# Peptides against a protein of PDB entry 5Z08, part 116

Target 1, 168 residues: chain A of PDB entry 5Z08
Amino acid sequence: RQKDEWAKKTSSLMKQLDWFIGEHLGAMLAAEELGGPVVGELMEIDPDDLSAGFNAHGKLKKATSQPDLDRRQRRIDDIWGPQDEQGQAHKRKRGADEALAASAEMRDLIEQLMNKLVEAGGDNSATYVEIPRESAAARFLVRSKVAMFHPNDARRLRLVDFGRDLDD
Target 2, 222 residues: chain B of PDB entry 5Z08
Amino acid sequence: GLPRLIDAIEEASKIPAKRRQTPIKPTIEKLTTHLYTHGASPDSLLRLADLLTLRNHLDQASLAAITRNLYPSSTVSDEVVLRFIGALGHGQLKPTLALQALFLRWLVMVYHLLENPGVLGQVYGVLFDLLDTAAIRPQLCHLLALVTRRKHVRPFRIQAILTLSRQTGGDPNLTGLLRVFKNYYPEIIVGDATKGRASAFKHPDPQWRQHLDEIQQRRSEA

## One batch from the design tools (peptide; made by RFdiffusion4, then SolubleMPNN)

Design b2_p15_7_s1 (from b2_p15_7, 7 letters changed)
Fold by OpenDDE base, seed 5:
Order: sequence, then structure tokens, then C-alpha cells
Structure b2_p15_7_s1 (fold): chain B 168 residues (1-168), chain C 222 residues (1-222), chain A 15 residues (1-15)
Amino acid sequence: as target 1 above (168 residues)
Amino acid sequence: as target 2 above (222 residues)
Amino acid sequence: DERELLELLLRLRSL
């Protein structure tokens, strides 16, 4: 009974996580990968300023380089904007594809992190996942304090063990 | 019934206000009237939590009106709680800080109806890290005052509150939270900056409480 | 495991 309730609750949580990743987080991560606002950073980006897109440092580009900015803002607007207009369909499709890719990367990363945590059996040294790059997904997990990099190796990521840190 | 009203609002929420064939306001008024009279079931609460926390085309006045009438007819699930906690913080997809303050106020007012009050203790770090956000700090401190247990009172959090209290000139809500911490660790030195008036964290809305109790009582009799 | 998943979910949603 308790195991079944636990399994049901865990399954429900996983479904909620999957839903959150697919419906919200993927689009934000895709925007970050495209050099948009960092997920969780206060970019009070006026919607009008979003149209000006972001430089390599995530800062608003000045109004003069309009075309790439319009493309990125349209991608953000396409990722975050209403689905219905036909002429934006290709840009919307690309934004949707980028959001799907970011969602898939986040799902895979979480799955790997969780699997390593289970496999480690309490050995913190064995909980690290090797990441090929510092993705928006990886950075997000670290900023969230959900994951942490290895102190000496930014290619190694692990879940923060909330159980141990709370008992100390 | 309530599910059909939620269906209509969910569909309308997908469409910009200027493109809607019919104004949504009458449907929102029907929803809020229904919620005030009967409350929301667990299933309806989840759907409403999604409408309130997810980016959609609903106006802020409608979202605030729903939140002010969000009376649970039963318990509040972990899932509903997590939707509201997930909506907190800064970000373009997050609800406004004004709406977040209403969510935190709501969580305070329904805390006794949570299926698992421990769920908020599990997210304590998330809540605590938002204390620098002035717009939600009063309600956040109140919620943390309810949630805080000995395991949450750590040296780094004590220092963080003390630092933030100094930076804010002794926010009475932070002083109130420090008093809660001192209940677990009396040796916590609250510096002179905290000699100010501490918040007592009284119930935010006694009328709302009374009406909630009436809704909950009707369920127990049914 | 469930607690960790919940904390993960919540931290993910808080951003």
C-alpha cells in the first residue's frame, strides 16, 4: 500500500516534471540558448525591447541591427506567442523545434542525473554525470541549486543531495 | 457546473483578448461566484492553479479575482501547492509579483488544508532564496514562519536573514522570521537592527477565513 | 527518491 502510493506519487511527480519541461522550461531554455534572457534572471526586457534581440552577452542589442533581432524576437514571440498565424509558421516551427530540443536535452540530463544518484548507492563521488557542454539546461539546474558542478571539473554535474545537507 | 466554466476560461485563455469573439469577464464572474458559493474541488483547484500560474492571455484583474475566490472545498494537493511555488520569482514567464504575493497569501490562508504540509518544508530553500524580493517578502516571511522547522534553521540562513535585515533597515517581516528561528535556537543573536517591531504574522483576512470555514463545514455535512 | 524528485521539480519550477 505505502509502496504503491509512493510509486503513484513518484509517477505523478515525473509526469508533472515532464509537463513542466515540455510546456514551459523548454521554451525558456531555447530562448537562453539563442542568447535570450537567462532563465531566472530579471531581464525586465520590455516586450518592445525583446524585439531588439540579445547580443552574445544576453544584453539587448541596440535598435540598429534590426533583421536578426526581429528573427530572435519572433522566435521568442513564436515560442511564447499565439500559435494561429500562418505566415509565422516556419519561424514558429523552428522555435518549436528548438523548444523541443531543449526539452529533450533537459529530460535526458535529469534522467541521467537521477540514474546516477540511484546507482551511486550513497557514494557522492559516483553521482556525477559527464556533460558534453555547459548547456542552458545544465546552467539552469545549477542556478536552481538542483545540481552542482564538480569543484574541479565543470564537465561533471551531480544532483544536490538534499537529504544529507538537511540532516547535517 | 464549475468544470464547464473552467473549460470555457481555459479555451479563452489561449486567445488574445482582442481576438475573442465574446468577452470573458461574464464567465470569470460566474466562476468567481461559483467559487465563493461552493469552493473548488481538488481537480478544479489543479486546473485553476494552471490558469493562474501559466502564461496565458487572461488579464491581471481576472487572475486576481480568481485567486481571491480560490476557496478549497476539500484539501489542497501537493500538486496544487507546487504549481504556486513554481510560479514564484522573477522571469518573463512568471506571474506578476503582485499575483505572486496573492498566491503566497493564499498558501498561508489554506495551509491547514494541505494534504501534506511537509511539501512546503521540502521546498524551503526555494522560498527562502526569494526573501530579497521586496514585493513578495511580507507574505513569503509569513509562509516561512508557518513552514520553518529546526532542520531549516541553518547558520547560513541565519546569516542571510541578518544581512538582509541590515540591508532593508530592519524589515519587520524579517524580524518576525528571525523570531521564529530563535524559537529553535535561542542563542541566535539578533543584532540591534532587529530591535524593531516584529510582524506577528496574523491571519491576512479574517473574513476570508470565516467564509472558508463555512465552505469546509458544508462539505463535512454532505 | 520522491523527496529528491519533488525538490528537483520545485526548484526547476521556481526558476
Scores: peptide ipSAE 0.027, ipTM 0.396, DockQ to the pose 0.157; fails the geometry check
Fold by OpenDDE base, seed 2:
Formats: sequence, C-alpha cells, structure tokens
Structure b2_p15_7_s1 (fold): chain B 168 residues (1-168), chain C 222 residues (1-222), chain A 15 residues (1-15)
Amino acid sequence: as target 1 above (168 residues)
Amino acid sequence: as target 2 above (222 residues)
Amino acid sequence: DERELLELLLRLRSL
C-alpha cells in the first residue's frame, strides 16, 4: 500500500515535470542554446516568440564556446532572417524542432542524474553524471540549485541531495 | 454547476482579453459566488489551482477574487499544495508576488484541511529560501511557523534567519519564526538586532475561518 | 527518492 502510494505520487510528479519541460522549459532552453536569453532572466519566450525575434534589449551574452558560435550565429540568422512567408514557416519548424531537442536533452539529463543518485546508495562521489558539454539544461539545473558541478571538473554534474541535508 | 463555470474560465484564459467575444467578469462573479456558497471539491480545487498558478490571460483582479473565495468543501490534496508552492518565487512564468502572498495566506488558512501536512515539510527548503523576498515574507513566516519541526532547524538556517533579521532591522515575522526555532533549540541567542515584538501568527482572516467552518460543517452533515 | 524528485520539480518551477 505505502509503496503503491509512493509509486503513484512519483508517477504524478514525473508527469508534471514532463509537462513542464515540454510545454514551457524546452522552448526557453532552446532559446538559451541558440544564444538567446538565459532561462529565468528574460520574459516567457512563447515558441511563437522564439520565431518572432529577440527584441533589441535582450543583450545576447556571448556564450564563450567559439566553434558553436558560428553555428549559433547561422541559427540566429536563420531564426531572425527576413520575414518572407517561406522563411517564417521554416523558422517556426526549426524553433519547434530545437524546443523538442532541448526538452529531450533536459529529460535525459534529469533521468541520468536521478539514476546515478539511486545507484550511488549514499556515496556522493558516485552520483556524478558525465556531461558532454555545458548545455542550457545543465546550466539551468545548476542555477536552480537542483544540481551542482564537481568542484574540479565542470564535465561532472550531480543532483543536490536534499534528503541527506535533512537527515544529517 | 462549478465544473461548467471552470470550463468557461479555462477557455477564456487561453485568449487575450481584447480578443474575447464575451466579457469574462460575469462568469468570474458567478464562480466566486458559487465558491462562497458551496466551496470547491478536490477536483475543482485542482483545476482552480492550475488557473491561478499557470500563466494565462486572466487579469490579476479576477485571479485575486478567485483566491479570496477558494474555500475547500473537503480536503486539500498534495497536488493542489504543490501547485501553489511551485508558483512561488521570482520567475517570469510565476504569478505576481501579490498573488503569491495570497496563496501563502490561503495555505495558512487551510493548513488543517491538508490530506498530508507532511508535504509542506518535504518542501521546507524551497519555502525557507524565499524569506529574503519581502513581499511574501509575512505569510511565508506564518506558514513556516506551522510547518517547522526539529529536523528543519539546522545551524545554517538558524544563522540565515539571524542574518536576515539583522538585515531587515528585526522584522517581527522573522522574530516570530525564530521563536518557533527556539522552541526546538532553547540555546538560540536572539541578538540585539532581533530585539522587538515578534508576530504572534494569528489567523489572517477570522471571518474567512468562520465561513470555511460553515462550508465544512455542511459536508459532514451530508 | 520522491522527495528529491519533488524538490527538483519545485526548484525547476521556481525559475
């Protein structure tokens, strides 16, 4: 009974998280990955607003990773290029595809982080996930104080163990 | 009935006010009148929590009016509680701080109707980390005063509340919360900067309490 | 842990 109630609650929370990622967070993470605003610093980017242009006052913080800058700049130019009807349809589709990709990356990262936390059995050193890059998803989790980087290795990310902080 | 009123408001919430075919205000007034008379069932309460906490095209006056009349006819589920807790903070997707203060006040007023009061203890850290937000601090301290147990009173939180109390010039609500902490750890020294009157955390609205009790009593007789 | 997931969800929603 208690295990079944726990399973139902966990399932409900996972559905809510999945909904939040898919409906809200994915588009914002995609915008950040494309050199747009940092999630939580700028207004709700409706997926439709992702297609409409960052207005002039959103200071694009130059994300320092150089080789992706040209791809980002091309992606920005493709997203913000001249509003012909064909260009708008391609921009909307590309914005939707990037939002879906960002949602999938965020879901996968959360799943990996949670799995490592369970597998570690209380060893904090074993809770780290190796990330291939500092993604918008990873940065968002750290800004949210949900995850933290390894002090000596920014390629290693772990969930903040909120359970232990209450039992210690 | 209440479900049909919620349906109409949900549909209207998807559309900007300037593009609505009909004014929503009469439907909001019918909803608030129904809530005042009968309260909200658990299912209706969840739907209303989504309308209040998710970004939509409803105006702040309508959202505040619904919140002021959000009488539960039964219990309050963990899911409803978590909708309101998730709506707290400075994010752009979040309700205004004024509306968040109303949500926290509501949680205080319905605390005795929670299906699982322990759910608030599980999210204690999220609530505690918002104490620096002045606009919600009075209601947040009141809620934390109800929720706090020995396990929550950690050295870093004791230091955090003492520091924040000094920074705020001894906010009476922080002093009140510190007294709750002191019930678990009597050795906590209230420094000179915390010299002042502590909040007693009295019920925010006695008339609202009385009306809630009348709604709850009708359910027990049915 | 359900608590960790809940706190994760709440913190994610807090942004």
Scores: peptide ipSAE 0.203, ipTM 0.609, DockQ to the pose 0.124; fails the geometry check
Fold by OpenDDE base, seed 4:
Structure b2_p15_7_s1 (fold): chain B 168 residues (1-168), chain C 222 residues (1-222), chain A 15 residues (1-15)
Amino acid sequence: as target 1 above (168 residues)
Amino acid sequence: as target 2 above (222 residues)
Amino acid sequence: DERELLELLLRLRSL
């Protein structure tokens, strides 16, 4: 009975996490990877806004008609600017695909971190996941104080064990 | 009904106020009136928690009005609690500190309706680390005073509160929280920092409490 | 958002 209630609560929380990652976090992480603002500094970016691109300061390009957009900004506007109706549909699709990819990366990273924590059996040295790159997902988890890098190796990431600090 | 009002507000929240075809204020007023009269079911509370905590195009006055009328008709789930806790702190995506203070006040006022009060104990560290945020400190200290158990009263947290109390010139809310800690460990040397006025952590709104009790009583009779 | 994830993860870990 208690195990079943616990399993239901776990399942509910995982569904909520998956929902949060898919509906909100994925688009923001994708924006960060695309040179947008850092997650937590971003306004909620509609996946449609991801298609508008970001300026050199990571701010969403307002469709301001100002002509003196630096050559990089023109290239971003050429990549992300109002091309024909077909170009806008392709950009929206690309923004959605990047958000899905970022969501998948975050889910996978969380799963790996949780699995290593369980496998380590309380050995903090064994809880590290090797990450191939410092992704927006990894940086987000560290900024959130959910995860921490190994002091001597930025390729090793582990979950912060908050549970032990409460039960000790 | 309440679900249809929430649907309309959710759709409007996706659109900047200047681009809305219809003003949202009349729908917000209908929602707040309904909440005041009937309260919110667990499902409605979750949806409203998302509207309040996620960044959207709703104005601060509307968000505050919803929060002030957020009477639970039943229990408050862990999920709803976590939405509000997750919304706390500094960041451009987070609600304003004024709205966060309203959320903390709400959690204090509905604490007795939590399905699992232990959930706040699990996030105790997150709450504690926000004590330096002056704008939410009064309500945060009140919530921590309710949540604190012996296991949370650690030497490093005692020292952190003492340090912050000195830095703030003896904030009465911090002094109140230190008194709660001292109830678990009478030997805590609080020094001159606790000789000052302490908050009594009285109920923030007795009228709100009475109205909540009336809503809750109607559920028990149904 | 970051803290919601933290809390969610904390809950997931307590599970």
Scores: peptide ipSAE 0.075, ipTM 0.559, DockQ to the pose 0.139; fails the geometry check
Fold by OpenDDE base, seed 3:
Structure b2_p15_7_s1 (fold): chain B 168 residues (1-168), chain C 222 residues (1-222), chain A 15 residues (1-15)
Amino acid sequence: as target 1 above (168 residues)
Amino acid sequence: as target 2 above (222 residues)
Amino acid sequence: DERELLELLLRLRSL
């Protein structure tokens, strides 16, 4: 009985998390990746507002690496491409695809972080996930105080162990 | 009993008010009367915490009424605490800031009944980062005043309170919290911007406390 | 939103 209630609660929470990632967080993360507002600084970005382009006053700290700048600029240029009906449909589709990609990245990252925490058996050094890039998903988890970067390696991310890390 | 009342409210919470076959208000009144008379068991508290913190079709008045009558008959588990902490802040799925203020007030009033008071110390950063939210700041500062230990009093948090105090024109709750910090680090300079009345963080509701004590006493006699 | 995820994660960890 308790195991079944636990399983139902876990399933319900996982569904809520999945819903939250898919319906809200993915679009916001995609917006951040595209040079939009940082998740949590602005209220509800309507998915339709992703199509409207964010005004310049979001102080994006200049990430200095050239190749990521070109991808961002291309993504901005692709978001601001010609206003034709086909361009709007392509923009909506691309926005949806980026939101789906961001959702998938967040889900995968959470899963990896949780798995590493379980596998580490209490060794905090073994709880780090190697991330290929500092994604909006990774930054979001760090801002949320859910995860932290390795002090010496920003490519390593771990869950904050609220049970253990508070005594260190 | 209380579980059956919670069952009825849980089922009603899944349905928009306009589509309910029966009014929920009489059931809410029965629930709140029961809670006032007997309190809530740990299991009932968890279920009620879910009703209060998860998005559902219950009206704000009903949620507030439940929260105002949420007397623990026993202890408060970490799980219950974490439900309420998680419900704090801005977001579409979150309770209203008015309801969040009631949750924080509740946590203050039941702090002595927590199974593990340390759980709030574990989420200290989450609580602290909410201080800019004016609507919950009074209760949040009171809770932080109870929770704060030396390990939490970091230079960046001192500076954050000082900055926010200047920005708010010297909110007495922030001044009160800074006084708590100063108890751990006497060398903290409360700048001119914090010149003002500090909150004393008195118990939010003495009548509620007295009634809670009566409910808790009945448990010790059983 | 950040705190909603944190809430969900905290809820998941409490399970």
Scores: peptide ipSAE 0.039, ipTM 0.436, DockQ to the pose 0.143; fails the geometry check

Design b2_p15_7_s2 (from b2_p15_7, 6 letters changed)
Fold by OpenDDE base, seed 2:
Structure b2_p15_7_s2 (fold): chain B 168 residues (1-168), chain C 222 residues (1-222), chain A 15 residues (1-15)
Amino acid sequence: as target 1 above (168 residues)
Amino acid sequence: as target 2 above (222 residues)
Amino acid sequence: SERELMDLLLQLRAL
């Protein structure tokens, strides 16, 4: 009974987290990856806002359509290039694609962090995930004090063990 | 002449200092005096770039002295530039980070003499990926500030600078580079990362610049 | 909100 309630609660929380990542956090992380505001400074970023880009003051600029620079430069140029209507639709799609990519990266990172925590069996040294890059997702988790970098290696990230830190 | 001095130093560079029959210091002093007076031709620059960037038995003080007197009498070729860029980063075969910082400083000071300034733009990624190396970051940011064009200002690079700026507690050189990025894209939300002291990327040595100008003027009169 | 996510993550860890 208690194990089943725990499993149901875990599943419910994971679904809520997945929803939050998909609906809200993914767009914000994508904005940060695109050189937008850091997550926590803006409460809501619409994928359309990612497509429009950000001004020097953190405000949305209207979507401008510049051509086939490298897919991410197209995204910047889509964020910052000239405002044509067809450009706006492509920008919205690109903003949505970035939000989806950021959501997937965040989900994968959380999954890896949790899996390593379980696999470590209480060995804190074994709880580190190797991250290929310092992503907006990784930074968000660190800023949120949910994760921490290895003191000597910023490519290694672990979940903060709140259970042990309370017993010490 | 300069070629004979370079020949002597090249031969000496193959031999450990303790095994040299003759002290190299007098030859280095003659070389640096010659460079200060006349500058280096494109051919001499290439040979000196190899001496500076390839692993050899020259001491760090000699390498630094050559670098500080490396006045081009003419232009700087792509090949010379690529020797210095290829010498950047970590590795046992690479020059010391202190010497790499001098190379980057030199590239900043001779940027206007490059035969093809676009060569640095082609290796922009290599330069940018070294920003995490604290010892060369000041000069690297200055060089990147000169080299950066709209095509280089990418989301991942904006984010990389922002991240590194946070990690470094707001390094003024990174803030300066981010301001350069913002000039191409005023829309970059830099948030608090641009709130702070930025490097102005002033010429690192006005006296060196003046002396370079004098050497360059003599060439135009000849 | 960021707080809600943190709360969710903390709850997940306490699980």
Scores: peptide ipSAE 0.020, ipTM 0.275, DockQ to the pose 0.018; fails the geometry check
Fold by OpenDDE base, seed 4:
Structure b2_p15_7_s2 (fold): chain B 168 residues (1-168), chain C 222 residues (1-222), chain A 15 residues (1-15)
Amino acid sequence: as target 1 above (168 residues)
Amino acid sequence: as target 2 above (222 residues)
Amino acid sequence: SERELMDLLLQLRAL
C-alpha cells in the first residue's frame, strides 16, 4: 500500500516533470544555448529600483523598468515572435527542433543523475554523473540547486541530496 | 467574465463594509470560483495583486480566499511579483503578516510560471532582511531556497543565518536555507546550535499544484 | 518553470 502510493506519487511527479520539460523548459534551455537569456540570470533590478518602484504609500510606481520588460518581451518576441513569413517557418522549425533536443538532453541528464543517486546506496562519491559538456541543462540544474559539480572536477555532476540530515 | 468581477470588487474595496449597498461576499465567491475554474490572465493577475497588496476595505477572509485561488492561467509578470514583494514586511500600510505568508507561499507555488525568475534574485536582499520576521519565515526560507544563487551567498548572510538560527533555537527553515548555502560553499561550518532537522521545502500544497497544472495544460491545448 | 522543476525535483528526491 505505502509502496504503491509512493510509486503513484513518483509516477505523477515524473509525468509533471516530463510535461514541464517538454512544454516550458526545453524552449528556455534552447534559447540559452542559442545565446538567449540565461534561465534565472535575468538583469539586476537594483534594490533602489524597488525602493523607487514603491512610493511611501506602498503603491508600485510605474517602474521605469517597463522598457526592460518591454525589451525582454520584445526580445522574447524578437527571438520567438514573428520575423518575416519565410524566415519564421524555418526559425520556428529550428526553434522547435532545438527545444526538443534541449528537452531530451535535460530528461536524459535527470535520469542519469537519479539513477546514480539510487545506485550509490548512500555513497556520495558514487553519485556523480560524468557530463560531456557544461550544457544549458547542466547549468540549469546547478543554478537551480538540484545538482552540484564535483569540487575538483566540473565534468562530474550529482544531485544534491536534500533527504540527508546535515550530518556533520 | 473575470474583468467585470474584478471591477465590482475594486469598486467595493473603496468603500467600508458597513457602507456598502450590497454584500461583496457573493462577488468574491464568483471570483474565486472563476479563478479555480479558469485561472487568471496576466492582466487579471496584476489587478488582483493590487487588490491584495494595496490598502483597501476588503476583509482578510476575502483577501485570503482570493490568494488561495490565485491560479495563473499563463505566466506571472515581474510587475505582479514586485507587487507582492513590496507588500512584505512591517508597516501600517502593508498587508497583515498572515496574508504576507500566503503571498510568499503563492510565489513558491507559481515560481515556475514567472516570466523572469531573476526578478526575485534582484530583490534577494529585501527578502533576506525579513528572515527575522517569524510569521513569514517558513515561506520566506522556502522562497529563498529556490531563489538563492552563489552570488547571494555572502559571508555576512551566512553569519546572519547562523546568528538567527541560534537565536531561534535552530529553526528548521533556517537550517534548510543554510543547507542551500552550503551547497554553494561546502566549507560553511554549521555550528552546534544549528545542528538539527532541516526543512526539505516540500511543495506547500500538492492539490493546488495539480489543479494549477490542469489549468496550465488547458492553455497549451487552446 | 525553473522552480516547478526544482520543486518537482525536490519532491522527487524527497520520495
Scores: peptide ipSAE 0.034, ipTM 0.386, DockQ to the pose 0.100; fails the geometry check
Fold by OpenDDE base, seed 3:
Structure b2_p15_7_s2 (fold): chain B 168 residues (1-168), chain C 222 residues (1-222), chain A 15 residues (1-15)
Amino acid sequence: as target 1 above (168 residues)
Amino acid sequence: as target 2 above (222 residues)
Amino acid sequence: SERELMDLLLQLRAL
């Protein structure tokens, strides 16, 4: 019963996640794999900006526009800038194919992570999935704090268990 | 059709219950049945959002019933989202806190259907500043957990949530939100505020979700 | 949106 309810919930979440991946995330992950902007990184507050004391009014001093933002913006403009019509159709098709590939990779990775979580039966050491590479999908899951790498092995990824990591 | 039902309810909403020539309850029941069966189009959602968020003569039970059956048949526009966000907080012109909690719950449940999920990120400050309102805090924390990005995790907000967590005796919803913050900044010292149980922010209503999926699937086949 | 994914992922972790 509990396993069946879990399987149904998992399936439903996977469908929603699949939709989200297909409609939104796949293209962004594909852009990241192609050297585009990192999904979710747009506002890296430097840890140094967190340590940089708030003024008396609680406003962060304007960090000077780091020159790297301008390079990233130029790269975005170079990647997404107006290209000629024929080159746009081939790039759109390639972009769509890369988005589909990234979507499939993310889906497969999440499925593996979830399957390992179920199979582990509560053993946190058994919840790790071996990943062949640090993909945009894997990085995204870690940045999203949905997954974490094994502390000693960056090829091992597991779902963060919000339920258990509280009791330790 | 749904537009005619909304028209009738809009007209009835302008009139105090004691002065209505016809009972509104049968029309509300027809509306909620229609919404349950077919969902609401973007245009209908906007009109219903106005009925739910603007001060009128509809009773709280009717407003709650509409909100509980507010299945989008399509996407949810920024305008619809902003109507519900604008209805949050204290004031004589605002909906009841109970109804606001239902709106926040609805936003959580339809989050994946937003035309622009970024709209909630733009109003993050408005949402965050309402965390002291205990009656809406559970749903508000859940929505914020969905909405929060690194750009929103600011030191003043970290301090605010830590302070509020201490003041509330470690509200599990605040602890859950603080964990979301800690995901972006692992160095956040939560201290004693995290020794308590955190909310996992599970889907508020799995049956509602399943029914929404069925309504959404019918649109993709049409 | 990344946010919707985060929500879905949070829900997945809560399973």
Scores: peptide ipSAE 0.031, ipTM 0.384, DockQ to the pose 0.105; fails the geometry check
Fold by OpenDDE base, seed 5:
Structure b2_p15_7_s2 (fold): chain B 168 residues (1-168), chain C 222 residues (1-222), chain A 15 residues (1-15)
Amino acid sequence: as target 1 above (168 residues)
Amino acid sequence: as target 2 above (222 residues)
Amino acid sequence: SERELMDLLLQLRAL
């Protein structure tokens, strides 16, 4: 009974979270990855602003070709091509694609974090997910105090366990 | 002139958008065009700071547009600075964190025009205590990097940055600020927090700088 | 809202 109620509650929350990620958070995380405002700061980002690019300071970049940007940042620069009508349609499509990618990354990260928490069986050392990079998704979870990095390894992320801090 | 545009916007800011007799957008566009062309006098800056920082019925896009065009034609007073600092943090009466980030960025870009740069040093604690607010952290760290002096580098603040750096996975802005601290106290053990990429705190907008310089030069010739 | 998401995430963590 308790396991079934837990499973139903978990499923319901996951569905709500999935909806929130898909409808709102993904676009915001994409904007952050694109150098836009940090999630929680978001003024309504026009999808067209998501298509114009953000510099390292959250400003719309004009397409400057810097070669060593990560493939995602290159896709971002490609999204930010000239504001011709074809460019705007490509930009909107690319903004949508980046929002979908950010949504998928957030979903995957949450799933991994939850799976590791379950697998760890109460061993806090085993709850860490290895992340390939500090993503907007990872940063969001840390800012939200939902996740924390390993004190010695920023590539390791875990869910904050609220249950144990009450017994200590 | 600029004062009349501000008057119109101040009056419109008291009224919800749906109840305004006239659209405010054309007046905002005239204001931003004027600011871009001529900059804002100290008196106009104060009035605009109040419009930007006090709760009113102006839309966020208009507030952001004003902030992006907030070129001082002269110096920036302590009073103007304190309006923007007072607008920082969490609260129902505070501007959005996005707008706060724009204010901090503005303060960075006009830092050299402050009548008294020491005013930011006086409110250093207020600024420092906001470092946990991830939204404004990049611009806040940049501003703190400009403002930090030896007197501000205290053990509790060193520890706070180290703790926050660990919690954030080594935020490059915190690492950059910690490097500034290390310039005053080389013995600070930064550990793994400095192994990461630090922000160089470069000027946020070279074009904005250039345009500001052009506005400032016109005043020196008049 | 971000707050609603945080609340959801906190609820998920409490599960």
Scores: peptide ipSAE 0.019, ipTM 0.331, DockQ to the pose 0.076; fails the geometry check

